Peptides against a protein of PDB entry 5JXT. Designs and how they scored, part 232

Target 1, 319 residues: chain A of PDB entry 5JXT
Amino acid sequence: SLLPKKEINVYIGMSEMQVKWYQKILEKDIDAVNGAGGKRESKTRLLNIVMQLRKCCNHPYLFEGAEPGPPYTTDEHLIYNAGKMVVLDKLLKRIQKQGSRVLIFSQMSRLLDILEDYCVFRGYKYCRIDGSTAHEDRIAAIDEYNKPGSDKFIFLLTTRAGGLGINLTTADIVILYDSDWNPQADLQAMDRAHRIGQTKQVVVYRFVTDNAIEEKVLERAAQKLRLDQLVIQQGRAQVAAKAAANKDELLSMIQHGAEKVFQTKGAFGTMAEKGSQLDDDDIDAILQAGETRTKELNARYEKLGIDDLQKFTSESAYE

## One batch from the design tools (peptide; made by RFdiffusion4, then SolubleMPNN)

Design b2_p26_5_s2
Fold by OpenDDE base, seed 5:
Structure b2_p26_5_s2 (fold): chain B 319 residues (1-319), chain A 26 residues (1-26)
Amino acid sequence: as target 1 above (319 residues)
Amino acid sequence: SERAEKRREENEALERKRRELEELLE
């Protein structure tokens, strides 16, 4: 029988560079962040801020002029300038030593470009699929990865491209480098490894930037997932609340952790203490803390009924 | 990737400028 997948959220502090860029994003639109723009703040402006903050949580080199250079080099700075990369770098070493193979999902193809540079830098053999990958190249990449005795350790995928019914049961580890607004997209990504033909325990690591917008993205996704589960269980018509975040929710998400980010000089949490020098014990501590917070998050939403969950899912005004 | 291409182009542009400056100092 297929073993149940183990899912843990991995809460990761921002690097110093991420804090600096996160501050700059907030400062650039400070009137919008403070809600001072009143009723006229376009939902589009808030969505743009959210998108920039999510880019910052993934990697500061997603911004023009953020990467040091020219000359541009691929070196340790690619890792230490993003908290998620620091944790990823240590985690991949463990995964490889265990004889596991890993799927890495992101919403951002431009982040996969950074992860390719990282794979080359670390000497990790990889496959890649995104939304621009031709059908033939996609088949070839899947077949190469799934080949018996394949030397491809990592598969880099955009969550949407990975959702397309492909079988990747030759991997047993899934890293969600970022989360989709739709938790079903992430589940579909996990189900590429966690399906018939899997012989190992699938473990899913969901990276979440701590004290940042990604915590609120995660909370909203968890809430939606619980609502979807309860609706299915109760046989109620899917209130397909395509609950696009309203302006107030977007503003609340943008404001989450902003004060602490403005007060912070340097990095956050373990990134401030250790930076790129995270050891195996630091990773174990992060994973244990993540497992605890994951249980707490799940327990929070398990106690809520449909009516409670719907109050927080603003009706998507279908215009 | 587009990222890798842009970085190569900017590095090559820097190397060209460096060579041009070296030729002016000779």
Scores: peptide ipSAE 0.434, ipTM 0.858, DockQ to the pose 0.229
Fold by OpenDDE base, seed 3:
Structure b2_p26_5_s2 (fold): chain B 319 residues (1-319), chain A 26 residues (1-26)
Amino acid sequence: as target 1 above (319 residues)
Amino acid sequence: SERAEKRREENEALERKRRELEELLE
């Protein structure tokens, strides 16, 4: 029988560079961030801020002029300038030592370009598929990864490209480097490894930048997923869960952790204490804390009915 | 990738400028 997948949210502090860029993004649109735009604030402007903040949470080098150089080098700075890369780098070493194989999903093809540079720098053999990959090249990459005795350790995928019904049961670890606004897209990505033919315990690590917009993206995705499940179970008509966040929800998401980010000099949490010098005990502590917070998050939504989940999408805008 | 191409182009442009400066110092 297929073992249930284990899902762990991994809460990761921003690097010093991420904090600086996160501050810069907020400062650039400070009137919108403070809600001073009122009725005149466009939903498009708020969505643009959200997208910049999500890029910052992934990697500062997604911004023009952020990467040090020229000369541009691939070195340790690629890792220590992004909290998610620091955790990824340690986690991948552990995963490899365990004889596991890993799928890494992102929403951003430009982040996969950074992860390719990282794989080359660390000497990790990988495959890649994104939205631009030709059909024949997708088949070839899947076959190369899945072949018996494949030396490919990592598969890099955009979440949507990985959703196309492919079987990747030769991997047992899934890393969601970022989250989709649609929780079903992430589930479809996990189900590439967690499928008939899997012989190992599938473990899913969801990276979430702590004290940042990504926590609110995750919460909203969890609410939506629970609502969708309850609607299916109760046979109630899909109350059209307003698929798109309203302006007030977007503003609340942008404001989440912003004050603490402005007060922070340097990095957040374990990134401030150790930076790139995380040991195995630090990784275990991050994973244990993540497992606890994941259980707490799930427990909040498991107790809520359909009517409660529909109200919370409106009331969480006023706290 | 577009990232890799841009970085190569900017590195090559820097190397050209360095060579031009070295030739002026000789």
Scores: peptide ipSAE 0.433, ipTM 0.860, DockQ to the pose 0.201
Fold by OpenDDE base, seed 4:
Structure b2_p26_5_s2 (fold): chain B 319 residues (1-319), chain A 26 residues (1-26)
Amino acid sequence: as target 1 above (319 residues)
Amino acid sequence: SERAEKRREENEALERKRRELEELLE
């Protein structure tokens, strides 16, 4: 029988470089961030800010002029300048020692380009698929990864490209490096490893930048997923979950953690204390804290009815 | 990608050094 998947949100602090770039993004559009644009503030401007903040949470080198150089070098700076890379680097070493194989999903093909450089830098053998990968090359990459005795440790995928019915049950670990706005896209990605033919316990690690926009993206995705489940169970097809966030929701998401980011000098959380020098105990602490917060998040949304889940207000989640 | 193009020469040099090291350890 297929074992239930274990899902853990991994809450990760920003590096010093991420804090600096996060501040710069907020400062560039400070009037929009403060809601001073009033009725004239476009939804498009807020969506652009959200997209830039999500890029920052993934890796600062997604911005032009952020990466040291020219010349560009592949070195430890690729890791220590992004909190998610620091955690990923330690986690992958542990996973490899356990004899597990890993799917890494992202929304951003440009992040997969950074992860390729990282894989080469660490000597991890990998496969890659994104939205631009030809059908034949996609089949070849899947077959190369799934072959008996494959030396490919990592599969790099964009979430949507990986969602297309492929079987990757030769992996038992799934890392969601970022989250889709549609929680069903992330579930479809997990279901590539968590399917008939899987012989191991599937573990899903969802990376979430703590005290930033991604925490609100996660909350919104969890709320939507619970709403979708309740609508299916109650047969209430008419409750079309409002697919797109409104302006006030987007503004609230942008403002989340912004004050603390402006007050922060250096890195956040465990990244401030240990930086790239995380040990096995630090990783265990991050995973345990993540498991606790994941249970709390799920328990919060399990108690809510359809009417409560339709209200995207910060207040309705604390009653 | 533009990133891949800018780093291609360095990645190729790193891969060559790794292959040379692997061949020396066999």
Scores: peptide ipSAE 0.384, ipTM 0.759, DockQ to the pose 0.039
Fold by OpenDDE base, seed 2:
Structure b2_p26_5_s2 (fold): chain B 319 residues (1-319), chain A 26 residues (1-26)
Amino acid sequence: as target 1 above (319 residues)
Amino acid sequence: SERAEKRREENEALERKRRELEELLE
């Protein structure tokens, strides 16, 4: 029988470089961030700010002129300049030592390019599929990863490309490096490993940048998922939950953690205390804290009815 | 990747400029 998947949100502090770039993004559009643009501020501008903040949460080298150089080098700076990379680097060592194999999903193909450079730097053998990968090359990559005795440890996928019904049950660990706005896309990605033919306990690690836009993206996705589940269970007509955030929701999401980011000098949380020198105990503490916060998040939405979830703006999730 | 290609091209361009400057100083 297929074991139920274990899902853990992994809350990760920003690096010093991420804080600096996050501040710079907010400062560039400070009038929009403060809501001073009122009705005149376009939804498109807010969506652009959200996209830049999400890039920052993933890796600062997604911005032009952020990476040190030329000369450009692939070295430890690729890791310590992004909180998610610091945690990923330690977690992958543990996963490999356990004899597990891992799927890494992202919304951003350009982040997969950074993860390729990282895999080469650490000597991890990998496969890659994104939106640009030809059909034949996708089949070849899947077959190479799934073959008996495959030396491929990591599969790098865009969440959308991974949604294409492929079987990757030869992996037992799933890392969602970032989250989709649609929780169903992330579920479809997890179901590549959590499917008939899986023999191991599937564990899903969802990376979430703490005190940033990604917490609000996660909460909104969790709310939507709970609403979708309740609608199915109650047989109510699909309340077309307006899939797109409204302007006020986007503004609230952008403002979340912004003040704390402006007040912060250096890195956040465990990244400020330990930086790149996280040990196994630090990783265990992060995972345990993440498991607790995941249970708390789920418990908030389990108590809510359909009518509550429909009225539930991201603001009421923090009361 | 496009990222890796761009970085190689910029490194090579820097190395060319360095060689050109070294040749001017000899």
Scores: peptide ipSAE 0.430, ipTM 0.857, DockQ to the pose 0.307

Design b2_p26_5_s3
Fold by OpenDDE base, seed 4:
Formats: sequence, structure tokens, C-alpha cells
Structure b2_p26_5_s3 (fold): chain B 319 residues (1-319), chain A 26 residues (1-26)
Amino acid sequence: as target 1 above (319 residues)
Amino acid sequence: SERREEREEENEELREEEEEKEREEA
């Protein structure tokens, strides 16, 4: 029988470089961030800020002129300049040592390029599929990954490309490097490993930048998922309007953690204390804290009714 | 090296498409 998947949100502090870039993004549009632009600020401007902040949470090298160079050389800087990469680097060593195989999903094909450079640098054998991958090449990559005795450890996928009904049950670990605005896209990604033919316990690690916009993306996705479940259970299909984030929701998401980011000199959380020098005990602490916060997040949304889940309020986050 | 410079240019066009697709799904 297929075992239930274990899902853990992994809350990760920003690197010093991420904090600096996050500050720059907010400062560039500070009037928008403060809500001072009133009715004149377009939803589009706020969406652009959200996208830049999400890029920053993923990796600062997604910005022009962020990578050290020329010469552009892949080195330890690719890892220590992004909190998610620091945790990923340690987690992958553990996963490999356990004899597991891993799917890594992102929304950003450009992040997969960074992850390819990382895989080459660490000597990890991988497959890749994104939105641009030809159909034949997708089949070839899947077959190469799934073949008996495959030496491919990692499969890199965009979440959308991974959604295409493919079977990757030869992996037992799923890393969501970022989250989709639509929680169903992430579920479809997990279901590549968590399906008929899986023989192991599937574990899903969802990376979330702590004290940043990604916490609010996650909260909104969890809220939408619970709403969808309740709507199905109550037969109220009309209520499942996948309403786009409104202007005030986007503004609240942008503002989340911004004050602490502006006050911070250096990195956040465990990244401030140890940087790239995380040990196994630090990873265990991060995973344990993440498991606790994941249970708390789920328990919060499980208590909410349909009417509460239709309103994104920042205040409902703190009760 | 050359693949990173080519990826920076392709990454600008793909940025606009990803932002457009995220706007259409939002």
C-alpha cells in the first residue's frame, strides 16, 4: 500500500546577500511598499515587487550583476549567497547517504540553471525538465532517471513541467524549492513521486524563506487548499473562485517581514550564526522547527470555516 | 562561462513570459 506522504515546511533564513538585495527591492519602490501611492499604484506594480522578492528568496544570482565576476566561476559562493542553497547542500548529502533519490521542483527555469551549475560543481548526476524541454527529450530524461540502476540522483523540474502526468516513483524525496500560488500545482508535483509504484515513504520538503514574502505565499496557498477541500465537501463549487490576490493582500505580503529586513545587518536566523557552516545538528533543528511550524499552520487553517478562508487578513495570522 | 552570458539574455525574455503567465493564472 502507498504510505501517506510526510510534508515538512523548511523555514530558511536569508543570507547576507539576500538581505541586501531584498532591502534594495523594497527601497526602489518604498512608496508602494508603504502604501503611500494610494489608488494610483497599479496591481501590476505590486505583482512586479512580489516577483522580485520571490526571486531574491530563491537566489540573488537571478538578478543582473549579482553574481561575482567576471570571470564567472561556479564555486562555494553559489551556495553561501542563498539560504536555500546552504540547506539544500546539506540536505542532499543526507538524502544521498540514505540511498534516496530526489526530485527538486521550482517555478523558475532560471533557478534550475543555477541548480544545474550546483549539481555539476558538487558532482551530482541529474536529469532536467522545464517548459522549454522538447517532448522527446522529456521522455528520454524520464526514462534515463527511472531506468533500473540509474546513476541519476537528482531530477530538476519546473513545477508546471513536472505536473504533466509523468511517473517518477523511483524517487522518494521531493524538494519544493519554492511554492506555487496554486497549491494544486505543488500537489501535482508531489504526486510524481507519491503514486502507484512507490515503494518508499515519500517525504516532501517545502523550502520557505523565513521572515519574507514566501511565508505569506505559503499561508495563502494553505488557505486556498483548505478552502478548496471545504468547498468540495460542502458541494459549494461556486465558492471556489480562485480569486487572484487583491491589491491590499499583495501589499500586506510585501510588507511582511520588511521592517525586520531593514533592521537586519547581515543574515537571518541560523544563517546569521553559522552561514554555510551548518552541521547535521543544525539541519535537524531546522527540520524539527519546520515540522512544528507546519503542524501549527495546518491546525490553524483546519479550524477555519469557508467564510473565514475567503478573507485574507494579516490579523488572522497571529490568533 | 559563455552559457551564463547567453542565459542572462534568454533569462530576460523568459522573465517577461513567466511574469505574464503568473499574471494570467492569478
Scores: peptide ipSAE 0.027, ipTM 0.575, DockQ to the pose 0.027
Fold by OpenDDE base, seed 5:
Structure b2_p26_5_s3 (fold): chain B 319 residues (1-319), chain A 26 residues (1-26)
Amino acid sequence: as target 1 above (319 residues)
Amino acid sequence: SERREEREEENEELREEEEEKEREEA
């Protein structure tokens, strides 16, 4: 029988470089961030800030002029300049040592480019699929990855491209490097490994930048997922979940952690203490803390009814 | 259906705005 998947949110501090870029993004649009634009602030402007902040949470090299160079060379800086990469680098070593194989999902194809550079730098054998990957190349990549005795350790996928019904049950670990705004897209990604034909315990690691916008993206996604589940269970199709984030929700998301980011000199959390020198005990501590926070997050939403979840989408804009 | 479409549209709007900014920054 297929074992239930284990899902763990992995809460990761920003690197010093991420903090600097996160500050820069907020400062560039400080009037919008402070809500000083009022009703005149466009939803598009707020969405644009949200996206830049999400890019920053993924990797600062997603911005022009962020990567050190010329010469542009892949080195340890690719890892230590992004908190998620520091954790990924340690986690992949553990996963490989366990004889597991891993799917890595992101929303951002440009992040997959960084992950390719990382795979080459670490000597990891990989496959890649994104939205631009030709159908024939997609089949070839899947077949190469799924081949008995394949040397391909990592599969890099955009969440959308990976969602397209493919079977990747030859992997047992899933890393969501970022979260989809639609929690169903992430579930569909997980279900590429967690399907009939899987023989191992599937473990899903969801990376979440702590004290940043991604925490609010995760909370909103968890709320939407719970609401969808309850609507299906209760047959109440008419609950118009306000699907799209309103301006006040976007503003609240942008403001989340902003004060701490402005007050911070250097990196956050374990990234401030250890940076790229995270050891196995630090990773275990991060995973344990993540498992606890994941249980707490789920327990918050499990207690809520449909009406409470609908109100919480309105009240979380006022706290 | 509609809620899935609305979420897919929200993610598409976000992605298009990302790709547009990446084109403006490039």
Scores: peptide ipSAE 0.013, ipTM 0.465, DockQ to the pose 0.016; fails the geometry check
Fold by OpenDDE base, seed 2:
Structure b2_p26_5_s3 (fold): chain B 319 residues (1-319), chain A 26 residues (1-26)
Amino acid sequence: as target 1 above (319 residues)
Amino acid sequence: SERREEREEENEELREEEEEKEREEA
């Protein structure tokens, strides 16, 4: 029988560079962030701010002129300048040592380019599929990864490209480097490894930048997923959960943690304490804290009925 | 090296497209 997947949110502090870029993004649109634009601020402007903040949470080198150079060199700076990369680097070393194989999903193809440079730098053998990958090349990459005795350790995928019904049960670890606005897209990605033919315990690590917009993206996704589950279970008509965040929800998401980000000098959390010098005990502590916070997050939504979940804005999840 | 320069150029193009979309919707 297929074992149930274990899902753990991994809460990660921003690097010093991420904090600086996160501040810069908020400062560029400070009137929008403060809600001073009132009814005149376009929903599009808020969506752009959200997109830039999500880029920052993934890697600062997703911005023009952020990468140190010339000369442009792949080195340890690719890792220590992003909190998620610091945790990923230590986690992948552990996963490899355990004899596991890993799928890494992102919403951003350009983040996969950074992850390719990282794989080359660390000497990790990988496959890649994104939205631009031709059908024949997708088949070839899947077959190369799944072949008996494959030396490919990592599969890099965009979440959307990974959703295409492919079987990757030769991997037992899934890393969601970021989250989709639609929790069903992330579930479809996990189901590439968590499918008939899997013989191992599938573990899913969801990376979440702590004290940033990604916490609110996660909460909204968890709320939506619980609502979808309850609607299915109760046979209630498709309450078209407004698929798109409203303007006030987007503003609240942008404002989340912004004050602390402005007050912060340097990195956040474990990134301030240890930076790139995380050891195995630090990773165990991060994973244990993440498992606790994941249980707490799920327990908040398990107590709520359909009517409560429909009224629960991203603001009320913190009350 | 080349792929990193290509990524910086693609970063610039995507920023310009995002700023152009912001200007068209404003």
Scores: peptide ipSAE 0.060, ipTM 0.635, DockQ to the pose 0.033; fails the geometry check
Fold by OpenDDE base, seed 3:
Structure b2_p26_5_s3 (fold): chain B 319 residues (1-319), chain A 26 residues (1-26)
Amino acid sequence: as target 1 above (319 residues)
Amino acid sequence: SERREEREEENEELREEEEEKEREEA
């Protein structure tokens, strides 16, 4: 029988460069971030701020003039300037030593371009599929990855492209480098490895930037997933329609961790203490803390009814 | 790398598009 997948949220501190760029994004729209725009503030402007903050959580080189150069070189700076890359680099070494194979999902094709440069720099053999990949090239990439004795270690996918019913059961590790607003998209991505034909325990690592907007994206996704489950169980199909965050919800998400980000000189958490010099014990501590916080997050939403899950609880913004 | 120079050019275009949207919404 297929073993249940193990999902772990991996909470990762920002690098010093991410903190600087996160501050810059908030400062650019400080009146909107402080709610001073009031009724005049557009929902679209708040969504743009959310998008920029999510880019920053992924990699600062998603912004103009962020990358050091010219000359633009692929080197260790590609890793140490993003907390997620530092953790990814250590995890991939461990995963490879275990004889596992890994799917890496992102919503951002531009992040996959950074991950390609990283794969080349580390000598990792990979396949790639995104939304622009031709149908024939997609088939060829899947077949090359899935072939018996394939030397392809990594498959890079956009969450959308990975959602299209493909079978990747030759991988046993899934990394969600970022999260979808729709938890069903992430589940569909996980189910590329977690399906009939899988012989190993599937482990899913969901990367989440700590003390940043991504924690609120994750909470919102967990809330929505529980609501969807209860709606299906209770036959209350009409309730699912209010999926889009309102202005006040978006503002609360943007404000989450912003004060601590403004007060921070340097990196966050383990990134401040160790930077790129994470050892195996530091990774184990991050994974253990993530497993605990994942259980706590799930337990919070499992206790809520449909009517509670329809309300955005702002109370978690101050803890 | 040529691909990174192309990404920096694409990032410039995105910044300009974002600044235009911010000006239209202000």
Scores: peptide ipSAE 0.076, ipTM 0.648, DockQ to the pose 0.033

